# Designs tried in a protein design run: peptides against a protein of PDB entry 6J54. Part 233

Target 1, 223 residues: chain A of PDB entry 6J54
Amino acid sequence: NENLFASFIAPTMMGLPIVTLIIMFPSLLFPTPKRLINNRTISIQQWLIQLTSKQMMAIHNQKGQTWSLMLMSLIMFIGSTNILGLLPHSFTPTTQLSMNLGMAIPLWSATVFTGFRYKTKTSLAHFLPQGTPALLIPMLVIIETISLFIQPVALAVRLTANITAGHLLIHLIGGATLALLNINTMTAFITFTILILLTILEFAVALIQAYVFTLLVSLYLHD
Target 2, 42 residues: chain B of PDB entry 6J54
Amino acid sequence: QFQFTGIKKYFNSYTLTGRMNCVLATYGGIALLVLYFKLRSK

## One batch from the design tools (peptide; made by RFdiffusion4, then SolubleMPNN)

Design b2_p28_8_s1 (from b2_p28_8, 21 letters changed)
Fold by OpenDDE base, seed 3:
Structure b2_p28_8_s1 (fold): chain B 223 residues (1-223), chain C 42 residues (1-42), chain A 28 residues (1-28)
Amino acid sequence: as target 1 above (223 residues)
Amino acid sequence: as target 2 above (42 residues)
Amino acid sequence: MLSEILKALAEELAKLAELFQLLLLLLS
């Protein structure tokens, strides 16, 4: 318990990285329904998937709705990994910027290329906002171009930073609570209460970040 | 709605085609500038 | 929809800020 960042080191077993197994593990939590009336867990999962699917696909046309499977799988993957990462002594793959970039860049490029393929004129026109004064056109086009290339980085960094910061906060407050137990029990109790509230907050953040990541990818597809 | 004539018909910030042409013109201008400086450096 | 997400994030950040304030009060 000396390094605050020890939990973010890629885990290895017998010298072999087990990150692949950790990444694949969330898929086991979402079994396919086999019954007309499933158990409570699967029913809730299906309900959530349907709700989120309806919300995310409502803004898309028929062609955009073909991305429903990919987007829903993405949100389920990120959400499940984030929630599992809140377990004690667990490794959260989404704290690794490399992983998030690995997801963001291909998805972003796919949406951009899809836009250029099916809506070439509109996509090119998006580099220039409507109603721009003539004198600002060249500068604004450059800014919008830069903004476009920052999008995948922003997606990855947002997810990484939020999840990492949350984990650090839980660790710091938890460590402070343990330290205060030997000094003042009453103060330790208060910090423990804060830790509980923070943990609840991080559960919400984990879900929200999964949703935001997927939603922004969907939004880029829509535009 | 706006009625544009002449060059403004093709280069405007209000129509879809006009915006596209402005973007292409901007990229073309940048490319030409880069090419000019590259050739001048030799 | 994006505005709603931003509002939700802002609310979460506000909660976090309140927690930090409480922590500072305890440490002071």
Scores: peptide ipSAE 0.016, ipTM 0.608, DockQ to the pose 0.018
Fold by OpenDDE base, seed 4:
Structure b2_p28_8_s1 (fold): chain B 223 residues (1-223), chain C 42 residues (1-42), chain A 28 residues (1-28)
Amino acid sequence: as target 1 above (223 residues)
Amino acid sequence: as target 2 above (42 residues)
Amino acid sequence: MLSEILKALAEELAKLAELFQLLLLLLS
């Protein structure tokens, strides 16, 4: 088990944790545009940001669209960290539940607080679905209250579980491939092919999970 | 669409105001129950 | 608004009381 989970241990250099540097590294991949017509990389990045921004903010009113900068920065951060985590021998900060909770809880609390502040009646009404029988009102209000508090946990666990499971599977299949190279080259080739396909899938999962995380935060803001 | 009279006007599961009042009443009731048991236990 | 809520509550309690009185009358 130590061998399997060794890649998820927070890396240290000379006894000092370098997790902070790893977390800040993706910001270097997104430089600020300076020209009217930037290079190809920045242009593609800006296009992706605009595309995702249009999709995510389409469900929000003008007040909700003020969160566009924060949500777009969030999706770029999570997406970039997830993709960088798929590099060999790299540490993925988003595999740490603590980090994901650290992002989910403040964002969730901010959205809930914003909802209660500006849409108090609607927010309070969400604890009781429409058409609920009168006898079930107290029970359902309690359940909905509990459900509200589970939201940030579910948000963090979903991201953590998907990224961690993918990395574990890549490590397992990769280790099996290396072990089979000395036993049977043909079977090793098959497992290697599976590893490649799985890696491609994990790239997609990395982006999807970043999108889903940000989208759910956005939806909570909309409610 | 829905015509409510009496207490159902303020406490219903269909209107926004009614739902809000039901939620507030539920929280108030829970708070009172907790307070009651806390005072009873002491 | 609060006075109307209290009035509505009082009306419902009065209806319940009438129902209980009717039930007691039927059982007597």
Scores: peptide ipSAE 0.013, ipTM 0.562, DockQ to the pose 0.009
Fold by OpenDDE base, seed 2:
Structure b2_p28_8_s1 (fold): chain B 223 residues (1-223), chain C 42 residues (1-42), chain A 28 residues (1-28)
Amino acid sequence: as target 1 above (223 residues)
Amino acid sequence: as target 2 above (42 residues)
Amino acid sequence: MLSEILKALAEELAKLAELFQLLLLLLS
């Protein structure tokens, strides 16, 4: 009886949690450029950062672009942690809902408070969509208020659920493949092929979820 | 331009100010209702 | 804001759907 959730348990070494080290490890993969002409790897990284930065900041005005550093660091962090988490026997911190909430709630609150501080009228008006029938105004305002508070939860749960589900599926199919190797090699080959395809998909999902998480935070800021 | 007259000038779902006022009115109404029930229970 | 969020989500889901279709095509 294999514990399917063993990969989601916080790893410990010598009785000490090493989650902090795992979280900090991706930062070592992104060194600061020191030369005008950097190594190929660093150049590609900088190029990707610039592309994503241009894409995400295109939605924001000059004041919103001040958040570029934070948003870029966020997407790089989540993306790198998700990708590294797909390695065999790797722990993915983003599978922990507590971590994702820890990121989502402060960022969401910062965007909401920033909106209320600098654009009070517009922020209050967003609780009522334009063109709402008069009879539905009170109900819709309440719904929009609830929707606002669900945003950080939805943001965290989305990331957690997608990454967790992917890991579980990889474990299940991987376990099935190993079990079938002793029963029927042909069926094991089929399941192994599915596992490979699923792994490729999970790489894409890892990047997409990082992007969506950061994008939604950015969109909340734009509002 | 929508020409709103009377109460619709201040409470409408098309103008920014009107939407804001509607939201504030809704919150105010809810707050008053909560206050009413709280005071009634005493 | 809500419409933009939904559009963004729809675009990302569309990308995922395309990937799934490609995977299904490879499996077929």
Scores: peptide ipSAE 0.016, ipTM 0.627, DockQ to the pose 0.019
Fold by OpenDDE base, seed 1:
Structure b2_p28_8_s1 (fold): chain B 223 residues (1-223), chain C 42 residues (1-42), chain A 28 residues (1-28)
Amino acid sequence: as target 1 above (223 residues)
Amino acid sequence: as target 2 above (42 residues)
Amino acid sequence: MLSEILKALAEELAKLAELFQLLLLLLS
């Protein structure tokens, strides 16, 4: 259904993709505080940022907290883009697997390389779980190595799939609701209720996926 | 506290160093196998 | 009633969309 997937087509203007502008747009929603006492909106934003920052960076030592800025920017970016993507006729860049891979792979590689750089012994030892029988060591090391390389893919796919599925469901249920309005108002009302609940769920999912994405990156950094 | 003797001291799945050595040995073995087949193909 | 709710929702979302579009326009 072309209408269904039309929202996932990268928008272009004058033949030029405006995805870059869309990606940069969330940054405008988070202005830097200028006043000692900001308005409610900025205060809430800062409060949320501080809370999430404290939670995510709690698992990291002081050296690991160097990544705080990047991780916070990441979660804010993904979260904002996901939420904005729920707006009607909006394009969500995070529905594009390419974008998510573009974020996941570098971040994953950075965490892995950082681990090998500063915690070589621990990082290498991570390929072998504790208590592994001696005979299973070679096989398990290989499996763990493969698992490591699957991590960025899983990270990207998870985000993409959840956001995309949510959007698709909203569109499908929305379309069904509209179609049922002309057939049976009662069923349409039920469907509409489901749509509302689903929309609320998708808002939650949007935030959760942003958090999970960032958290997993952070976790990989910690490990 | 684990008391390992012999080869188990260096290659074990319980100690950090042992695990590291096991991993390195595994990769080394794989590398040697690859090298063997590569040389055999010539 | 459902149509009215949908219209109201659409209007609110449209306002938000317009705001964001304006912001995008300012960025462009």
Scores: peptide ipSAE 0.006, ipTM 0.560, DockQ to the pose 0.018

Design b2_p28_8_s2 (from b2_p28_8, 24 letters changed)
Fold by OpenDDE base, seed 3:
Structure b2_p28_8_s2 (fold): chain B 223 residues (1-223), chain C 42 residues (1-42), chain A 28 residues (1-28)
Amino acid sequence: as target 1 above (223 residues)
Amino acid sequence: as target 2 above (42 residues)
Amino acid sequence: ELSLLLKALAEELAQIAASVQLLLLLLA
């Protein structure tokens, strides 16, 4: 059904890609605070940022805490884009695997190279879990190496798949509801209720995926 | 505290240095194998 | 902790997949 995937097509106006504008739009929703006591919206935002920052940076040393700005910006960006994507007839950039790979690969590379630079011995030793039997060492090293390279792909695919699946499900249930309106009103009401519940769930999923993505990046940095 | 003697001192799965050496040895072995097959085909 | 989150997410994805399949059957 061409109608199912129409919302995932990259939007263009007059041949110009407006995706850039869509990606930049969330930045406008997070203005910098100017007052000691700001309005309620900014106060809530700052509170959430501080809360998440404290939670995520608690596992890092002082050197790792230098990444706080990047990680917080990442979670805000992904979270905001995901939430905005739930608006009707909106385009969610995070549904594009290319975008998510574009975020995951550099961040993963940065964390890996940072680890090799400052903790070379520990990073190299990470390819071999402690206490491994001698016979399994070569095989396990290979597996751990492969696992390392799968990390950025897993990050990107997880985010893309979850957000895309959610959007598709909302679209399908919504379409079913509309189709059932003229067939069985009672069944249509049930599907509509499910749609509402699903929408609420997708709001949570949108935030959770942003958090998980950032958390995993942070975890890779900690390693 | 683990006390290793001989080659186990340098290649073990318990100490940090030992694990590192095992990893390096594994990569070195793979590299040598690849090199061997590459030279064999010529 | 992370593994638990991933398991929970996997379960949600499985439920979504089941729901999609059911919906496709109903629409077919």
Scores: peptide ipSAE 0.025, ipTM 0.695, DockQ to the pose 0.021
Fold by OpenDDE base, seed 4:
Structure b2_p28_8_s2 (fold): chain B 223 residues (1-223), chain C 42 residues (1-42), chain A 28 residues (1-28)
Amino acid sequence: as target 1 above (223 residues)
Amino acid sequence: as target 2 above (42 residues)
Amino acid sequence: ELSLLLKALAEELAQIAASVQLLLLLLA
């Protein structure tokens, strides 16, 4: 049904794609602090960033903690875009698989190459689980190699699928609610209640998926 | 902390070095197989 | 640590899946 997916079409204005502007918009929500003691909004943002940074980077050594800025910017970007995408009549860039692949592949490749560069022996050893029977070694190495290359795809698809599915459900239930308003008000009320609960869930999913995406990138870096 | 002798010392699934060597050997074997089939088709 | 994190992730995903399933059941 084309109408169901119409909200996921890249928006254009006067023939020019405005997706770039939409992607850049969340950056405006996170201004840099200018004072020693900032306002409440900036203070909360900095506190949240500090909290999540400590949590995510706790598993990394000193060299791995160099990625803290990138990972925190990533989670803030994905989280903000996902939350903003839940606004009515909004476009969520993270629903586009191309966007998520474009974000996942470079990060994944960077982590993999970093691992091979600084921890070559350990990285190569990860293709063979410890204690594998001798007869299964060649096949398992191949499987692990394939698994490695599936990681960026899985990372992108997971984010895309979760966000897209949530948006679709909201639109479907919302549309059903509007259709039922003229048929049965009681049923429409029930459907509307479900819609509210679903929207609350999607807010949580939006944040969780941002966290999961960033966490997995961090884990790949940690190896 | 396993003590291996002979070929098992270099190719085992328990030690880090052994696992690395197994992986390299596997890739080398695959490369040789691919090369063999390419040469065979000619 | 990786295993624990993966388990935690799996649990979160399972909870989301359960919520979706419950929603689908309510809609049915």
Scores: peptide ipSAE 0.047, ipTM 0.712, DockQ to the pose 0.021
Fold by OpenDDE base, seed 2:
Structure b2_p28_8_s2 (fold): chain B 223 residues (1-223), chain C 42 residues (1-42), chain A 28 residues (1-28)
Amino acid sequence: as target 1 above (223 residues)
Amino acid sequence: as target 2 above (42 residues)
Amino acid sequence: ELSLLLKALAEELAQIAASVQLLLLLLA
């Protein structure tokens, strides 16, 4: 089992952790535009950013739109790291629960505090769904309070679990395929096909999870 | 829409103010209960 | 809105899963 989880260990080189370099690497893929008409790659990137920005911020008012830069940077960061993590022998920082919690907790707390500061009445009322029978009010308020505190944990765990599980499956099936190459070529071909399909799926999952993570943060901000 | 009188005016699950008051009342009640048990054990 | 977004996301994931299943069936 040590071989299965070896890829999830924080990489070190000569005793120095290189996780910081890995985390910063995606930033190099998104250079700042310097021209009115950029190259094809940058133009496509800017176009995608604009589209996603318009979509995500459509639910927010003017005050909420101030968070656009942060939310867009978040989705780009998580998305890029997830995609890069699917490269062979690559380390995905988002597989680390600590990293995801490190992102989820501050963002969640910021959204909650912002809600309480600017929409105190609505935020407090959110603990009780509308139309609740009188007898269920105390219990439901407690449940909703617990649900609130579970949000950052669920946000982090969702991302971590999905990405980690995908990576594990890819490694397992990949290893099985290699092992079967010398045993049964036909079976190896089947497993290889499954591996390809799974890899394609994981690319989609990587992007979706990044989007979901950012979207949920945005929704918490909106209340 | 809803005309509430008396206590229901301030504590209801339909109006925003009523919901807020219910939440505050619930938290207040829990806090008082915790305080009661804490003082009782002392 | 959150429920709708979650449903939409679930549908997208379901579509991807369905496509993968179809491919697996074709390859089997």
Scores: peptide ipSAE 0.025, ipTM 0.686, DockQ to the pose 0.017
Fold by OpenDDE base, seed 5:
Structure b2_p28_8_s2 (fold): chain B 223 residues (1-223), chain C 42 residues (1-42), chain A 28 residues (1-28)
Amino acid sequence: as target 1 above (223 residues)
Amino acid sequence: as target 2 above (42 residues)
Amino acid sequence: ELSLLLKALAEELAQIAASVQLLLLLLA
């Protein structure tokens, strides 16, 4: 079991943590455009950012669209880190629960505090669903309050669990494929095919989890 | 349009103001209970 | 829409987990 989880240990060089460098590396993949007509890769990136921005900000009013820059930077960061983490023998920072909590808690608190500041009446009313019987009001308010505090934890755990599970599956099937190469080449070929399909799926999962994380933060802001 | 009279006008689960007041009343009640038990033990 | 996406993702992950479990049982 130690060998299976070895890839999730934070990497160090000469006793110095290099996690900070890994976190900053995805930012280098998205340079700022300097021309009216940019390179093909930059044009595709800007096009994707524009499309995702239009889709995510469609549910917000003009004041809510102020968060567009933060939400777009978040989805680009999580998406790029997740994709880079699928490279062989790479470390994915989003597999660390501490990092995801570090992102989820401030963003969640910012959305909650923003709601209380600008929409105090509506925010307080959200603790009680409309049409609740009078006898169930105290219990439901308590449940809804607990649900609010579970949101940042659920957001962080969801991202961590999905990415970690994907990495574990790739390692397990990869290890099984290597073990079967010396026993039965035909079964090893089948297992290898499954590994390829799983890897393609994990690329999709990496993007989906980035989108879901950002979308949920956006929905908390909207509510 | 919901027309409530009496205490139900301020504490109801159908209007936005009513829901807000119910939430505040619930938190106030819990705070008073916690305060009561804290002062009772000392 | 988000609920549907999460449900679809959960189903896919469950299928993969079941397949991996079956593979581990066959290799054990």
Scores: peptide ipSAE 0.055, ipTM 0.696, DockQ to the pose 0.019

Design b2_p28_8_s3 (from b2_p28_8, 24 letters changed)
Fold by OpenDDE base, seed 4:
Structure b2_p28_8_s3 (fold): chain B 223 residues (1-223), chain C 42 residues (1-42), chain A 28 residues (1-28)
Amino acid sequence: as target 1 above (223 residues)
Amino acid sequence: as target 2 above (42 residues)
Amino acid sequence: TFSELLKYLVEQLAKIAEEVELALLLLA
């Protein structure tokens, strides 16, 4: 219904899309450090970045660690946008499939091309699992090729579906709570409690999905 | 340890080189089939 | 043999099922 998806319409002012400004806004929350000992906010941010960087890049060789900056920027962007999207009456760019595809496809292609560039034999061998019967080789190679092309779609859809579903559920329960305020106050209170619990869950989901997206990109790079 | 001789040395599902060759052969075969059907349709 | 092929196919299907289950868990 139009009412259900009204929150997912790209916001505009005077006919001009403000989505660009919304996408750029999270960058303001992460200023560059200027001192050895910065304020608490920047220190916590740098600490989190270092932790996540160590976790994601632990499986990569020295050559793969070159992608650390890009992967960390990606997780910070997706995470920040997802969290900001949980604010009341806010627009989440990551709910748009086009946005997520725009991120997933280039990153996926870069990982695949990097694999072919530096690990040609291994990358080509991944299209055929070890121990495959000889008669099934052509079919399995085709299936694995299709599986490869599904990867960027899976990345985009996973992120989009999780964030969108969470937002829809919050809006539905929130709307139900408002409708029940004048019908049954007790039921409205119960519904409101569920809404609060759901909101807390969605904060966790927002961070998890950002991490999963970045992690999978990293895993594809590792092959 | 696998010991392959003849054609199995180059086309097998156990060695890295063998798997690579199988993949290349499969892609080559598909390309030839596509080419054949395109030429046939003309 | 045909029996080995069938066994392999069953194993592959089981792996796919596990991956789907994992994907569903990630979506939940």
Scores: peptide ipSAE 0.077, ipTM 0.752, DockQ to the pose 0.017
Fold by OpenDDE base, seed 3:
Structure b2_p28_8_s3 (fold): chain B 223 residues (1-223), chain C 42 residues (1-42), chain A 28 residues (1-28)
Amino acid sequence: as target 1 above (223 residues)
Amino acid sequence: as target 2 above (42 residues)
Amino acid sequence: TFSELLKYLVEQLAKIAEEVELALLLLA
C-alpha cells in the first residue's frame, strides 16, 4: 500500500523541489482582462469572481469590504489548485497540511488582530456568549478562548482532510477498477461507473472546500 | 434595555461592556493564579 | 450544524451551476 500515498509526495526535479512552481502555475490560468469584451474564458472568470465577491461581501460593511481582494484571491487560489489536483497523476498542494496552515494561521491572525484593532470591545465580548449564567462565565470564557485558537487548525485540517480523502478514494477505486479488468469485466464496469460519479463529486468538493475556507475566514473577519 | 445596578452594571452577560469586563476579569484572575503558583514554588 | 451547512453549500453550488449553464448557452 506504499504506492497509495505516492501521489502525495512533494515532487522534486534534480533534487530541487518544484512545489513553488506548481503553486504559481494557477496564476497563469487567470489572465488580466485587456478588452472591454473579453473572450469566453475570461468573461466567465470575471462573472464568477463578481458573483462570489458580491455574495461574500454582502455580510460585511464598508470596512470589511476592503478584504474583498484578499478573499477573492484566496478562493481562486484554493479552488484552482484543488481542481488542478484532480487531474491524473497531479500533485495537489492543498493536500499538504503545512501549506494550509501557512495560509490559515496568517489569515486567522489578521482577522483576529483586525477585530481587536477596530472593534476591541466587541471582540473581547465574543469570549462570553450573551445570556450566559453567571456561574458558568469563567469556564465558558476559557472554553471560548480555546475555541478561538482551534480555529486556524480546524480551518487547515478541514481543507486538507477533505481534499486528501477525496484523492485517496479516487486512487483506491481506480486501482480496484484496474485490478478487476482481468478478473471480472462486469464488476470492473460497475466500479468504473462509481469512479466517474466520485470524480464528479470531488470536483464539487474541491469548489465547496475552497468556498468554505474563504467563507470562514470572511466570517471570522465579520465576527 | 436591561437595568443593572451596582456591580451587575459592570459585570453582566447581557451588555457588551459587561461581557467585556467579565472576560477581562477572568483573564486577570487566571493570571493572578498563575502568578501565585509561580511565586509559591520559589 | 455541519450537515446543515453542507446542505446549504450544495444548494448554493447547484444554483451557481444552473446560472453558469445559462451563461454558457448565452456565450455559445
Scores: peptide ipSAE 0.086, ipTM 0.666, DockQ to the pose 0.016
Fold by OpenDDE base, seed 2:
Structure b2_p28_8_s3 (fold): chain B 223 residues (1-223), chain C 42 residues (1-42), chain A 28 residues (1-28)
Amino acid sequence: as target 1 above (223 residues)
Amino acid sequence: as target 2 above (42 residues)
Amino acid sequence: TFSELLKYLVEQLAKIAEEVELALLLLA
């Protein structure tokens, strides 16, 4: 059982944490364009960034589009770290709840404060949905207030839980496959096939969770 | 299209201003309750 | 709602997947 959590322990070398280097490594995979027509890899990256930027900022006004740089950097960071985490024996910093909370709480607070600053009336009105019966107003306002404070927690936990669960499943199925190699080769082949399918699923989950995290932050900004 | 008169004009769940006032009233009520219990304990 | 968010996400992912597939076909 201890081997299951070994992949989630922060790696260190010579007593120094290398987590910082792991976090900074994905940034090297996204070089700044230097030419009008870049290489195929850079062109694809810029194209993907442009497409995702258009989709993410389509729901925002001009003032909300100011957050485009921050939101796109967030999705690129989370997405790249999640994808790199699917490599064998890799460590994903986004599996750490502390890191996700460190991203979710400031972004959430910024969106909420921005809403209160520029759209005070609308933001306050969101605590009470339209058409609420008069007798349920106080209770519903309290519920909506609690829901607001749960948002950053849910945002962080959702990302952490999905990525962590995926890594755990890959580890378990992988370990089972290795254990069954000397017991039943046919069963080991079946479990290996499941592992491949699960890995493909985790690639999708990695991208989806990055997108959902960024999208929810964007939606909170939109109010 | 809803024409509210009296207290319903300021406190309703349909208009933006009405919803805001309801929220403020709720928070104000909670604050008063907390204040009441705080003053009662002293 | 959560269901609406899920539907929106699925739709957006489908659009992205189609465009990526087209881009890969053009670059291959």
Scores: peptide ipSAE 0.144, ipTM 0.690, DockQ to the pose 0.017
Fold by OpenDDE base, seed 5:
Structure b2_p28_8_s3 (fold): chain B 223 residues (1-223), chain C 42 residues (1-42), chain A 28 residues (1-28)
Amino acid sequence: as target 1 above (223 residues)
Amino acid sequence: as target 2 above (42 residues)
Amino acid sequence: TFSELLKYLVEQLAKIAEEVELALLLLA
């Protein structure tokens, strides 16, 4: 069991945490544009950012669009870290629940507090769905309140669990493939093919989870 | 669209104001209950 | 519901696939 989760332990070099460098590394892959017509890679990146920005901020009004910079930076960070984490023997910081909680809770609380500040009546009304029978009002308000507090936990766990599960599967199938190389080459080849397909799937999952995480934060802001 | 009179005007699940008041009333009731049990146990 | 979430994820996957295809066309 220790061997399975050994890859998820925070890496250190001579007692110094290298995690900080890993977290900052994705930022180097997205340089700021300095020209009207940039390189192909930079142009594609900017194009993708603009498309995702239009999709996410279309839900918000002009006041809500102020959060565009933060939301776009969040999705770029989570997405890039998740993709880099799929490299062999790499460490993904977003697999750490502590990191995701530390990121999700402040963002969630900020969205909730912003809602209460500028849309107090609407925010309070969300604790009671419209058309609820009078006898069920107290119970439903309590349930809805509990649901609100579960949101940051669900937000963090969803991201962490999906990425972690994918990494575990890749390691398990990879280990099985190596073990079968000396036993049955044909079976090992089949297992290796499954590993490749699974890796491609995990690339998609990594991007989807980054998008969903950011989208949910945006939806909580919109109320 | 909805015409409420009396107490139902302020406490209803169909209007925005009514829903808000119901939520506040529920929280107030829970707070009073918690306060009661805290003072009773002490 | 779980079914709605699954449908949403599949839809997002399809959108990503389309964007990747467009990106590949830009690289060619």
Scores: peptide ipSAE 0.190, ipTM 0.689, DockQ to the pose 0.017

